# Ledger of designs, part 69: peptides against a protein of PDB entry 4Z63

Target 1, 334 residues: chain A of PDB entry 4Z63
Amino acid sequence: LCLGMNDLTGNIPEDLFHLKRLNLLGIQENRLSGSLSREIRNLSSLVRLDVSWNLFSGEIPDVFDELPQLKFFLGQTNGFIGGIPKSLANSPSLNLLNLRNNSLSGRLMLNCTAMIALNSLDLGTNRFNGRLPENLPDCKRLKNVNLARNTFHGQVPESFKNFESLSYFSLSNSSLANISSALGILQHCKNLTTLVLTLNFHGEALPDDSSLHFEKLKVLVVANCRLTGSMPRWLSSSNELQLLDLSWNRLTGAIPSWIGDFKALFYLDLSNNSFTGEIPKSLTKLESLTSRNISVNEPSPDFPFFMKRNESARALQYNQIFGFPPTIELGHNN

## One batch from the design tools (peptide; made by RFdiffusion4, then SolubleMPNN)

Design b2_p13_4_s2 (from b2_p13_4, 8 letters changed)
Fold by OpenDDE base, seed 4:
Structure b2_p13_4_s2 (fold): chain B 334 residues (1-334), chain A 13 residues (1-13)
Amino acid sequence: as target 1 above (334 residues)
Amino acid sequence: SSSSYITTDLPPP
C-alpha cells in the first residue's frame, strides 16, 4: 500500500493494521501526526515500512519482534522521541534503518550481533549522546553509516579498526575529538570510500603522517574544523579520490602538485584556508575536468550531502556525489 | 563556492 506524497492528515486508521498480508506500507511525505501505533505489530508480513516525512511523535513502539520479515524501516523527518526500541535494536531481518532528523535521545545502543542483515544505518540529526557505540563493527554487513549531528563526545572507538563492511561514513558535527586517532583507526576500514568529518576536531592539527593510507577513499570531507597544518602527504596515495573538501580550516603551506594527479578528482574545495604559493599547474590537467563524461553511475551513500552557504539555514541537497558540479575552489586563502 | 562547505548534518529548518 503506497499512499506517499499526499496531503493526508491525522493518524493511521487502526483498521489498516488488520492487513496481515501487507508487505509494503508507504505513507511518507504526508502530514500524518500522533504516535505510531503499536498495532503495526499486526502487520506480520511487513517487509517495508516508510513513515518518513510526517509529523509523527512519541516513542517508536517496541513491536519489531513481531515483524520478522521487516527489511526496511524509514522514519526520517518526524518527531520521534526516546531511544531505539529494544526489538528494533535486535532485529535480525532489518537491512536498512533510517531515523534521520528526529528527536531520538539517550545512548545509542544496537545489538549488532543480532542485527546480522543491517546494511544501512542513518541516525543523523538526532539527540543521541554519550560515546560512539564500540560494537558497530559487529554489524558485519553494515556499509552505510550516518551518525552526523549527534553529541558523541570523545574519540572514534578503537574497535572501528575492524569495521570491514564500512564504505560510507558520516560523523559531521558530532563533537568528535582527536582527528589523528580517528584517521589512524579509520584507515583500517578497507572498504571505506566516503568519509565525512565536517564540524569536528575544532582547532586540531590535521595529521601529516605518511604512514596513514586510505586505499579506496573517493570522498573526503573535513570542512569547517579550523584544522591547522598543511595538505597531508598521506592523501596523495588515495588514487581514487573524486571529491575533496578541506574548506574553512586553517591549513597553511603550498598546495602540492600531486593534487593534480588524481585522475578522478572532479571536486576540490580548499577555500577559506591560509594556503600560500602558486596554484599547481597540474590542476589544469585534471582528467575528470577535461572529460565530458563525468556521469559515472557509481554507488553513493544512502545519506544526502548538503552544501551549506554562509551559515544560512538554506542548504542545497545532493543525493549523489556526482550531483556536485565540477569545482575547483581555492578562494579566500589569506 | 568559496563561501560554502559540504556537510551531512541537516541544517536546521
Scores: peptide ipSAE 0.502, ipTM 0.875, DockQ to the pose 0.696
Fold by OpenDDE base, seed 2:
Structure b2_p13_4_s2 (fold): chain B 334 residues (1-334), chain A 13 residues (1-13)
Amino acid sequence: as target 1 above (334 residues)
Amino acid sequence: SSSSYITTDLPPP
């Protein structure tokens, strides 16, 4: 049943929960309000539940043990409060959980040993507090993780050295500290292709440790952290780099010539730093900027990117990395 | 643009 993209109001009619054969319920992009009914437990055949972009409130009901076929739960952009229900945090069937842009709070707790199918987690823009859950690497299929805009004080857990499934990781604006430790840990994530760390590590030094290596790194965004230091030498070994944003930091020294050796680098923002010297001539030889054939079909994160203006509440949303225009920004370096 | 940066946190509505 697909009723998305309407102007439906009120609650879901209770009689809808008598549809025991229902595999897909999509009621996204409406004005549905009130609590999400506990009676969703009666939808025992449910594979996909999309209640996103509504006005739902209250706690998410703890009935997911009665939904053994549920693979997709999309509840982004609602008013949900409380924690993740225990039955949801223990769901062995769930592949994707998206609860971005809610009011969920408390400690983030997932039973990753039970969540054997979880591959995508989006809990960005909530009110979770405490530390990053140390057991996330126990979610053995977890590839896409967005935890941006929560309050995870402290460091990236040491256990994330074992996060082999991790490919796309967003931690923007999550009150993280110790960038040296974070990068030292995350370099062990051998499948990591996208790393977004914007608005963390305020005023720390960007490490220039030659022992750091991110072999498969395609997207690195560490913007608006007020980071000190220089262009990190370890980044020169990330030969697959496509997008680099280090804007709005306090980075100094020269822009190194190796920045032009990245064959796939189509987006470079080093603006609003304190870089000095000449613009490397190698930047004029970036193949990605001269070639017309950017492969549009590369896997992307499930979470959107936002190009945010520093002084504006307005952001442009980009659902894919290749949605960004080919860019070299070197402005405002003094 | 020189006045922007990339992030993944939603701006407040």
Scores: peptide ipSAE 0.511, ipTM 0.877, DockQ to the pose 0.710
Fold by OpenDDE base, seed 3:
Structure b2_p13_4_s2 (fold): chain B 334 residues (1-334), chain A 13 residues (1-13)
Amino acid sequence: as target 1 above (334 residues)
Amino acid sequence: SSSSYITTDLPPP
C-alpha cells in the first residue's frame, strides 16, 4: 500500500492494521500526526515501512520483535522522541534504518551482534549524546552510516580500525575532537569511499603524516573546521578521489601540483583558506573536467549532501555525488 | 560557490 505524497491528515486508520499480508506500507510525505501506533505489530508480513516526512510524535513503539520480515524502516523528518526501541536495536531482519531529522535522544545503543543484516544507518540530525558506539564495527554488513548533527563528544573509537564494512561515513557537526586520531583510525577502513567531517575538530591541525593512506577514498569533505596546516601529502595517494572540499579552513602554503593528477576529480573546493602561490597548471589537465564521461553509475551514500551558503539559511540538496556540478573553487585565499 | 561548503548535517528543506 503506497499512500505517499498526498495531503493525508490525522492518524492511520485502525483497520489498516488488520492487513496481516501487507508487505509494504508507504505513507510518507503527508501530514499524519500523533503517535505511531503500536498496532503496527499486527502487520507481521511487513518488509518495508515508510512513515517519513510526516508530523508523527512521541516514542517509536517497541514492537519490532513482532515484525520478523522488516527490512526497511524509514521515519526521517518526524517529531519522534526518546531512544531507539530495544526491539529495533536488536532486529536481525533490518537492512536499512533511517530516522534522520527527528528529536531522538540519549545514548545511541545498537546491538550490532543481533543486527546481522543492517547495511544502512541514518540517524543524522537528532539529539543523541555521549560517545560514538564502540560496537558499530560489530554490525558486519554496515556500509552506510550517517550520524551527523548529534552531540558525540570525544574521539572516533579505536574499534573503528576494524570497521571493514564501512564505505560511506558522515559525522558532520557532531562535536568531534582529534582529527589526527580520527584519520589514523579511519585509514584502516579499507572500503571507505566517502568521508564527511565538516564542522568538527575546530582549530586543529590537519595532519600531514605520509603514513596515512586511504586507498578507496573518492569523497573527502572536511569543510568549515578552521583547520590549520597545508594540503596533506597523504591525500596524493588516494588515486580515486572525485570530490574534495576543504573550504572554510585556515590552510596555508601552496596548492600542490599533484592535485591535478586525480583523473576522477571533478569537484574541488579549496575556497576560503589562506593558500598562497600560483594556481597549479596541472588543474587545467583534469581529465574529468575535459571529458563529459563521468560514470554516473557509481554507488553513492544513502544520505543526502547539502551545499550550505555561509550567510544563507538556504541549502541545496544533492542526493548523489555526481549531482554536484564540475567545480574548481579557489576563491577567497587572501 | 566561494560562499558555500558541503555538509550532511542539515535537514531536508
Scores: peptide ipSAE 0.498, ipTM 0.870, DockQ to the pose 0.679
Fold by OpenDDE base, seed 5:
Structure b2_p13_4_s2 (fold): chain B 334 residues (1-334), chain A 13 residues (1-13)
Amino acid sequence: as target 1 above (334 residues)
Amino acid sequence: SSSSYITTDLPPP
């Protein structure tokens, strides 16, 4: 049953939960309100539940043990409060959980040993507090993780050295500290292609440790951190780099010539730093900007990107990395 | 050009 993208209001009729053979319930992009009924437990054949972009409130019901076929739960952009229900945090069937842009709170706890199918987790823009869950690497299929805009005080856990499944990771604006430790840990994530760390590590030094290596890194965004230092030499070994945003930092020194050696680099923002010297001539030879054949068919994160204007609350949404226009931004340097 | 940066966080609802 697909009822998304309407102007439906009120609550879900309880009689809808009598549909025991229902595999897909999509009621997204409406004005549905109230609590999400516990009677969703009666939908024992449910594979996909999409309640996103509504006005739901209260706690998410603890009934996911009655939904053994549930692979997709989308609840983003609602007013949900409380934690992740125990049955949801233990779901062996769940492939994708999207609860971004809610009011979920407390400690983030997932039983990753039980969540054997979890591939995508989006809990961005919530009120989770405490530390990042150390057991996330036990989610052996977890590829996409957005935990942006939560209050995860402290450092990236040492256990994330073992996060081999991790490919797309966002921790933007999550009160993280110690960028040197974070990068030192995350370099061990051999499948990491996208790393977004914007609005963390305030005023720290960007490490220039030549021992750091991100083999498969395609997207690095570490904007608006007030980071000191220079263009990091370790980044020159990330030969697959496609997008780099280091804007709104306090980086100094020259822009190195090796920045133009990245064959796939189509988006570069180094604006609002303190870079000096000449613009590298190698930037005029970037193959990605001279050739029309950008391979648009590369896997992207499940979470959206936002180009945020510093002086404005307005952001442009980009659902795919290749949605960004080919860009070289070097403005507002000294 | 309007000074911007990339992020993945939304303003709270």
Scores: peptide ipSAE 0.486, ipTM 0.872, DockQ to the pose 0.758

Design b2_p13_4_s3 (from b2_p13_4, 9 letters changed)
Fold by OpenDDE base, seed 5:
Structure b2_p13_4_s3 (fold): chain B 334 residues (1-334), chain A 13 residues (1-13)
Amino acid sequence: as target 1 above (334 residues)
Amino acid sequence: SSSSYVDTVEPEP
C-alpha cells in the first residue's frame, strides 16, 4: 500500500493493521500525526515500512520482534522521542534503518551481533548523547552510517579500526574531539570512500602525518572546524579523490601542486582559509573538469548532502555526489 | 563566491 506524497492528516486507521499479507506500507510525505500505533505488529509480512516526512510523535513502539521480514524502516523527519526500541536494535532482518531528523535521545545502543543484515544506518540530527557505540564494527554488513548532529562527546572509538564494512561515514557536528586520533583510527577502514567530519574538532590542528593513508577515499569533507595547519601531505596518496571540502578553517601555507594530480577531483572548496602563494597551474589540467565523462554510475551514500551557503539560508540538497556542480572555490584566503 | 560548505545535516527550519 503506497499512500505517500499526499495531504493525508490524522492517524493511520486501525483497520489497516488487519492486512496481514501486506509487504509494503508507504505513507511518507503526509501530515499524519500522533503516535505510531503498536498495532503495526499485526503486519507480520511487512518488508518495508515508510512513515517518513510526517508529524508522528511519541516513542517508536517496541514491536519489531513481530516483524520478522522487515528489511526497511524509514521514519526520517518526524517528532519521535525516546530511544531505539529493543526489538528494533536486535532485528536480524533489518537492512536499512533511517530515523534521521527526529528527537531520539539517550545512549545509542544497537545489538550489532544480532543485526546481521544491517547495511545502512541513518540516525543523523537526533538528540543521542554519550559516546559513539564501540560495537558498531560488529555490524559486519554496515556500509552506510550517518550519525551527524548528535552529542557524541569524546573521541572516535579505537574499535573502529576494525570497521571493515564501513564505506560512507558522516559524523558532522557531533561534538567530536581529537582529529588526529579520529583520522588515525579511520584510516584502517579499508572500504571508506566518504568521510564527513564538518563542525567538529574546533580549533585543533589538522594532522600532517605522512603515515596516514586513505586508499579508497573519494569524498573528504572537514569544513568549518577552525582547523589550523596546512594542506595535509597524506591526502596526496588518495588517488581516487573526487570531492574535497576544507573550507572555513584556519589552514595556512601554499596550495600544493599535487592537488591538480587527482584525475577524478571535480569539486574543490578551500575557501575561507588563510592559504598563501600562487594558484597551482596543475588545477587548470584537472581531467574531470576538462572531460565531460563524469562516471555517473558510482555508488553514493544513502544520506543526502547539503550545501550550506550561510547559517540562515536554506541549504541546497544533493542526493548524489555527482549532483554537485564542478567547482573550484579558493576565495576568501586573505 | 558563495560562502558555502558541505554538510550532511539538514538546514534548521
Scores: peptide ipSAE 0.494, ipTM 0.887, DockQ to the pose 0.726; fails the geometry check
Fold by OpenDDE base, seed 1:
Structure b2_p13_4_s3 (fold): chain B 334 residues (1-334), chain A 13 residues (1-13)
Amino acid sequence: as target 1 above (334 residues)
Amino acid sequence: SSSSYVDTVEPEP
């Protein structure tokens, strides 16, 4: 049943929960309000539940133990409060959980040992507090993780060295500290292709340690951190780099010539830093901006990107990396 | 643009 993208109001009729053969319930992008009924438990054949972009409130019901086939739960952009229900945090069937842009709070706890199918987790823009859950690497299929805009004070856990499944990771604006430790840990994530660390590490030095290596890194975003230092030499070994945003920092020195050696680099933002010297001639020879057909069909994070303007509340949303226009931004440097 | 940065957080209303 797909009723998304309408102007439906009120609560879900209770009689809807009598549809025991229902595999897909999509009621997204409406004005549905009230609590999400516990009677969802009656939809025992449910594979996909999409209640996103509504006005739902209250706690998410703890009924997911009665939904053994549920693979997709999309509840982004609602007013949900409380924590992740125990049955949801222990779901062995769940592949994708998206509860981004809610009011979920407390300590984030997932039973990753039980969540054997979880491959995508979006809990960005919530009110989770405490530390990053150390057991996330135990979610052995977890590839896509957005935990942006939560209050995860402290450092990236050492256990994330073992996060082999991790490919797409955002921790933007999560009150993280110690960028050197974070990068030192995350370099061990052999499948990491997208890393977003924007609005963290306030005023720290971007490490220039030649021992750091991100072999498969395609997207690096570390914007608006007020980071000091220079263009990190270790980044030159990330030969697959496609998108680099280090804007709105306090980086100094020259833009190195190796920045133009990235064959797939199509988006570069180094604006609003303190870079000096000449623009590298190698930037004029970026293959991705001249003649190379970039494969538009490459895997992308499940979480959206936003191009935020410092002076305006207006942001452009990009659902795919390749949605970004080919860009070289070097403005507002010395 | 030179006045923007990439994020994964929604714009605040």
Scores: peptide ipSAE 0.540, ipTM 0.899, DockQ to the pose 0.675; fails the geometry check
Fold by OpenDDE base, seed 4:
Order: C-alpha cells, then structure tokens, then sequence
Structure b2_p13_4_s3 (fold): chain B 334 residues (1-334), chain A 13 residues (1-13)
C-alpha cells in the first residue's frame, strides 16, 4: 500500500493493521500525526515500512519482534521521542534503519550481534547522548552510518579499527574530540570511501602524520572545526579522492602541488583558512575538471549532503556526490 | 562557495 506524497492527515486507521499480507506500507510525505500504533505488530508480512516525513510523535512501539520480515524501516523527519525500541535494536531482518531528524534520546544501544542484516543506519539529527557505541563494528554488514548531530562526547572508539564493512560514515557535529585518534582509528576501515567529520574537534591540530593512510577515501569533509596545522601529507596517498572540504578551519602554509595530482578530484574547498603562497599550477591540470561529460554513476551514501551557508538557513541538498558542481574554492585565505 | 561548507545535517527549519 503506497499512499506517500499526499496531504493525508490524522492517524493511521486501526483497521489498516488487519492487512496480514501487506508487504509494503508507504505513507511518507504526509501530515499524519499522533503515535505510531502498536498494532503495526499485526502486519506480520511487512517488509518495508515508510512513515517518513510526517508529524508522528511519541515513542516508537516495541513490536518489531512480531515483524520477522521487516527489512526497511524509514521514519526520518518525524517527532519520535524516547529510545530505539529493544525489539528494533535486536532485529535480525532489518537491512535499513532511517530515523534521522527525530527527537530520539538516551544512550544509543544496538545489539549488533543480533542485527546481522543491518547495512544502513541513519540516526543523524537526534538527541542521543553519551558515547559512540563501541559494538557498532559487530554489525558485520553495516556499510552506511550517519550519526551526525548527536551529542557523542568523547573519542571514536578503538573498536572501530575493526569496522571493515564501513564505507560511508558521518559524525558531523557530534561533539567529538581528538582528531588524531579518530583518524588513527578510522584509517583501518579498509572500505571507507566517505568520511564526514564537520563541526568536531574544535581548535585541534590536523595531524600531519605520514603513517596515516586512507586507501579508498573518495570524500573527506572536515569543515568548520577551527583546525590548525597545514595540508596533511598523508592525504596525498588517497589517490581516489573526489571531494575535499577543509573549509572554515585555521590551516596555514602553502597549498601543496600534489593537490593537483588527484585524477578524480572535482570538488575542492579550502576556503576560509589561512593558507599562503601561490596557487599550485597543478590545479589547472585536474583531469576531472577538463573533461566535460563525465556521467559517473557510482555508489553514494544513503544520507544526503548539504551545502550550508548558515545552519539555520535552507541548504542545497545533494543526494549524490556527483551532484556537487565541479568546484575549486580557495577564497578567504591569506 | 566561499561562504559554504559541506555537511550531512539538515538545515534547521
């Protein structure tokens, strides 16, 4: 049943939950309100539940043990409160959980040993507090993780060295500390292609440690951290780099010539730093910017990107990395 | 843009 993208109001009729053979319930992008009924437990054949972009409130019902076929739960952009229900945090069938942009709170706890099918987790823009869950790497298929804009004070757990499935990771604006430790840990994530660390590590030094290596890194965003230091030499070995945003830091020194050696680099923002010297001539030789008609259809994160001018202002949304315009931004430097 | 940065957090309404 697909009723998305309408102007439906009120709550879901209780009789809808009598549809025992229903595989897909999509009611996204409406004005549905109230609590999500516990009676969703009656939808025993449900594979996909999309209630995103509504006005739902209250706690998410703890009934997911009665939904053995549920693979997709999309509840982003609602008013859900409380924690992740225990049955949801233990779901062996769930592939994708998207609860981004809610009011979920408490300590983030997932039973990753039970969640054997989880490949995408989006809990960005919630009110989770405490520390990052150390057991996330136990979610052996977890590829896409957005935990941005939660209050995860502290450091990236050492256990994340073993996060082999991790490909797309955002921790933007999560009150993280110790960028040196974070990068030192995350370099061990062999499948990591997208790393977003914006609005963390305030005033720390960006490490220039030649021992750091991110082999598969395509997207690195560490913007608005007030980071000190220079362009890190270790980044020069990330030959697949496509997008680099280090804007709104306090980085100094010259922009190194190796920045122009990235064959796939099409978006570079080093603006609002304290870089000095000349613009490297190698930037004029970026292959990605000389070729006009590159339609690249590559896998992207499940979470969107935003180009923000102001946190409270409407930002441009990009669902794919190649949606970004080819950009070299070096403005507002010394 | 020189006045922008990339993020994964929704803008506030």
Amino acid sequence: as target 1 above (334 residues)
Amino acid sequence: SSSSYVDTVEPEP
Scores: peptide ipSAE 0.534, ipTM 0.898, DockQ to the pose 0.644; fails the geometry check
Fold by OpenDDE base, seed 3:
Structure b2_p13_4_s3 (fold): chain B 334 residues (1-334), chain A 13 residues (1-13)
Amino acid sequence: as target 1 above (334 residues)
Amino acid sequence: SSSSYVDTVEPEP
């Protein structure tokens, strides 16, 4: 049943929960309000539940043990409060959990040992506090993780050295400290292709340790951190780099010539820094900007990107990395 | 544009 993208109001009719054969329930992008009924437990055949972009409130019901076929739960952009229900945090069937842009709170806890099928987790823009869950690497299929805009004070856990499944990771605006430790840990994530660390590490030095290596890194975003230092030499070894945003920092020195050696680099923002010297001539030779043959079919993160001008302005949303226009921004350097 | 940066956080309404 797909009723998304309407102007439906009120609560879900109780009779809907009598549909025991229902595999797909999509009621997204409406004005549905109130609590999500615990009677969803009666939908024992449910594979996909999409209640996103509504006005739901209250706690998410703890009934997911009665939904053994549930693979997809999308509840982003609601008013949900409380924590992740225990049955949801232990779901062996769940592949994707998206609860981005809610009011969920408390310590984030997932039983990764039980969540054997979880491959995508989006909990961005919530009110989770405490530390990052150290056991996330135990989710052996977890590839996509958005934990942005939560209050995860402290450092990236050492256990993330073992996060082999991790491909797409955002920790933007999560009150993280110690960028040197974070990068030192995350370099061990062999499948990491996308890393977003915007609005963290305020005023720290961007490490220039040549021992750092991100072999498969395609997207690096570390914007608006007030980072000091220079263009990091270790980044030159990330031969697959496609998108680099280091804007709104306090980086100094020259833009190195190796920045033009990235064959796949199509988006570069180094604006609003303190870079000096000449623009490298190698930037004029970027193959990705001269040849149209960028593989449009590469996998991308499940979470959206936003191009923000300021915290309050309407941002442009990009659902895919390739949605970004080919860009070289070097403006506002002193 | 030079006044923008990339984020994964939704703009505040």
Scores: peptide ipSAE 0.521, ipTM 0.894, DockQ to the pose 0.675

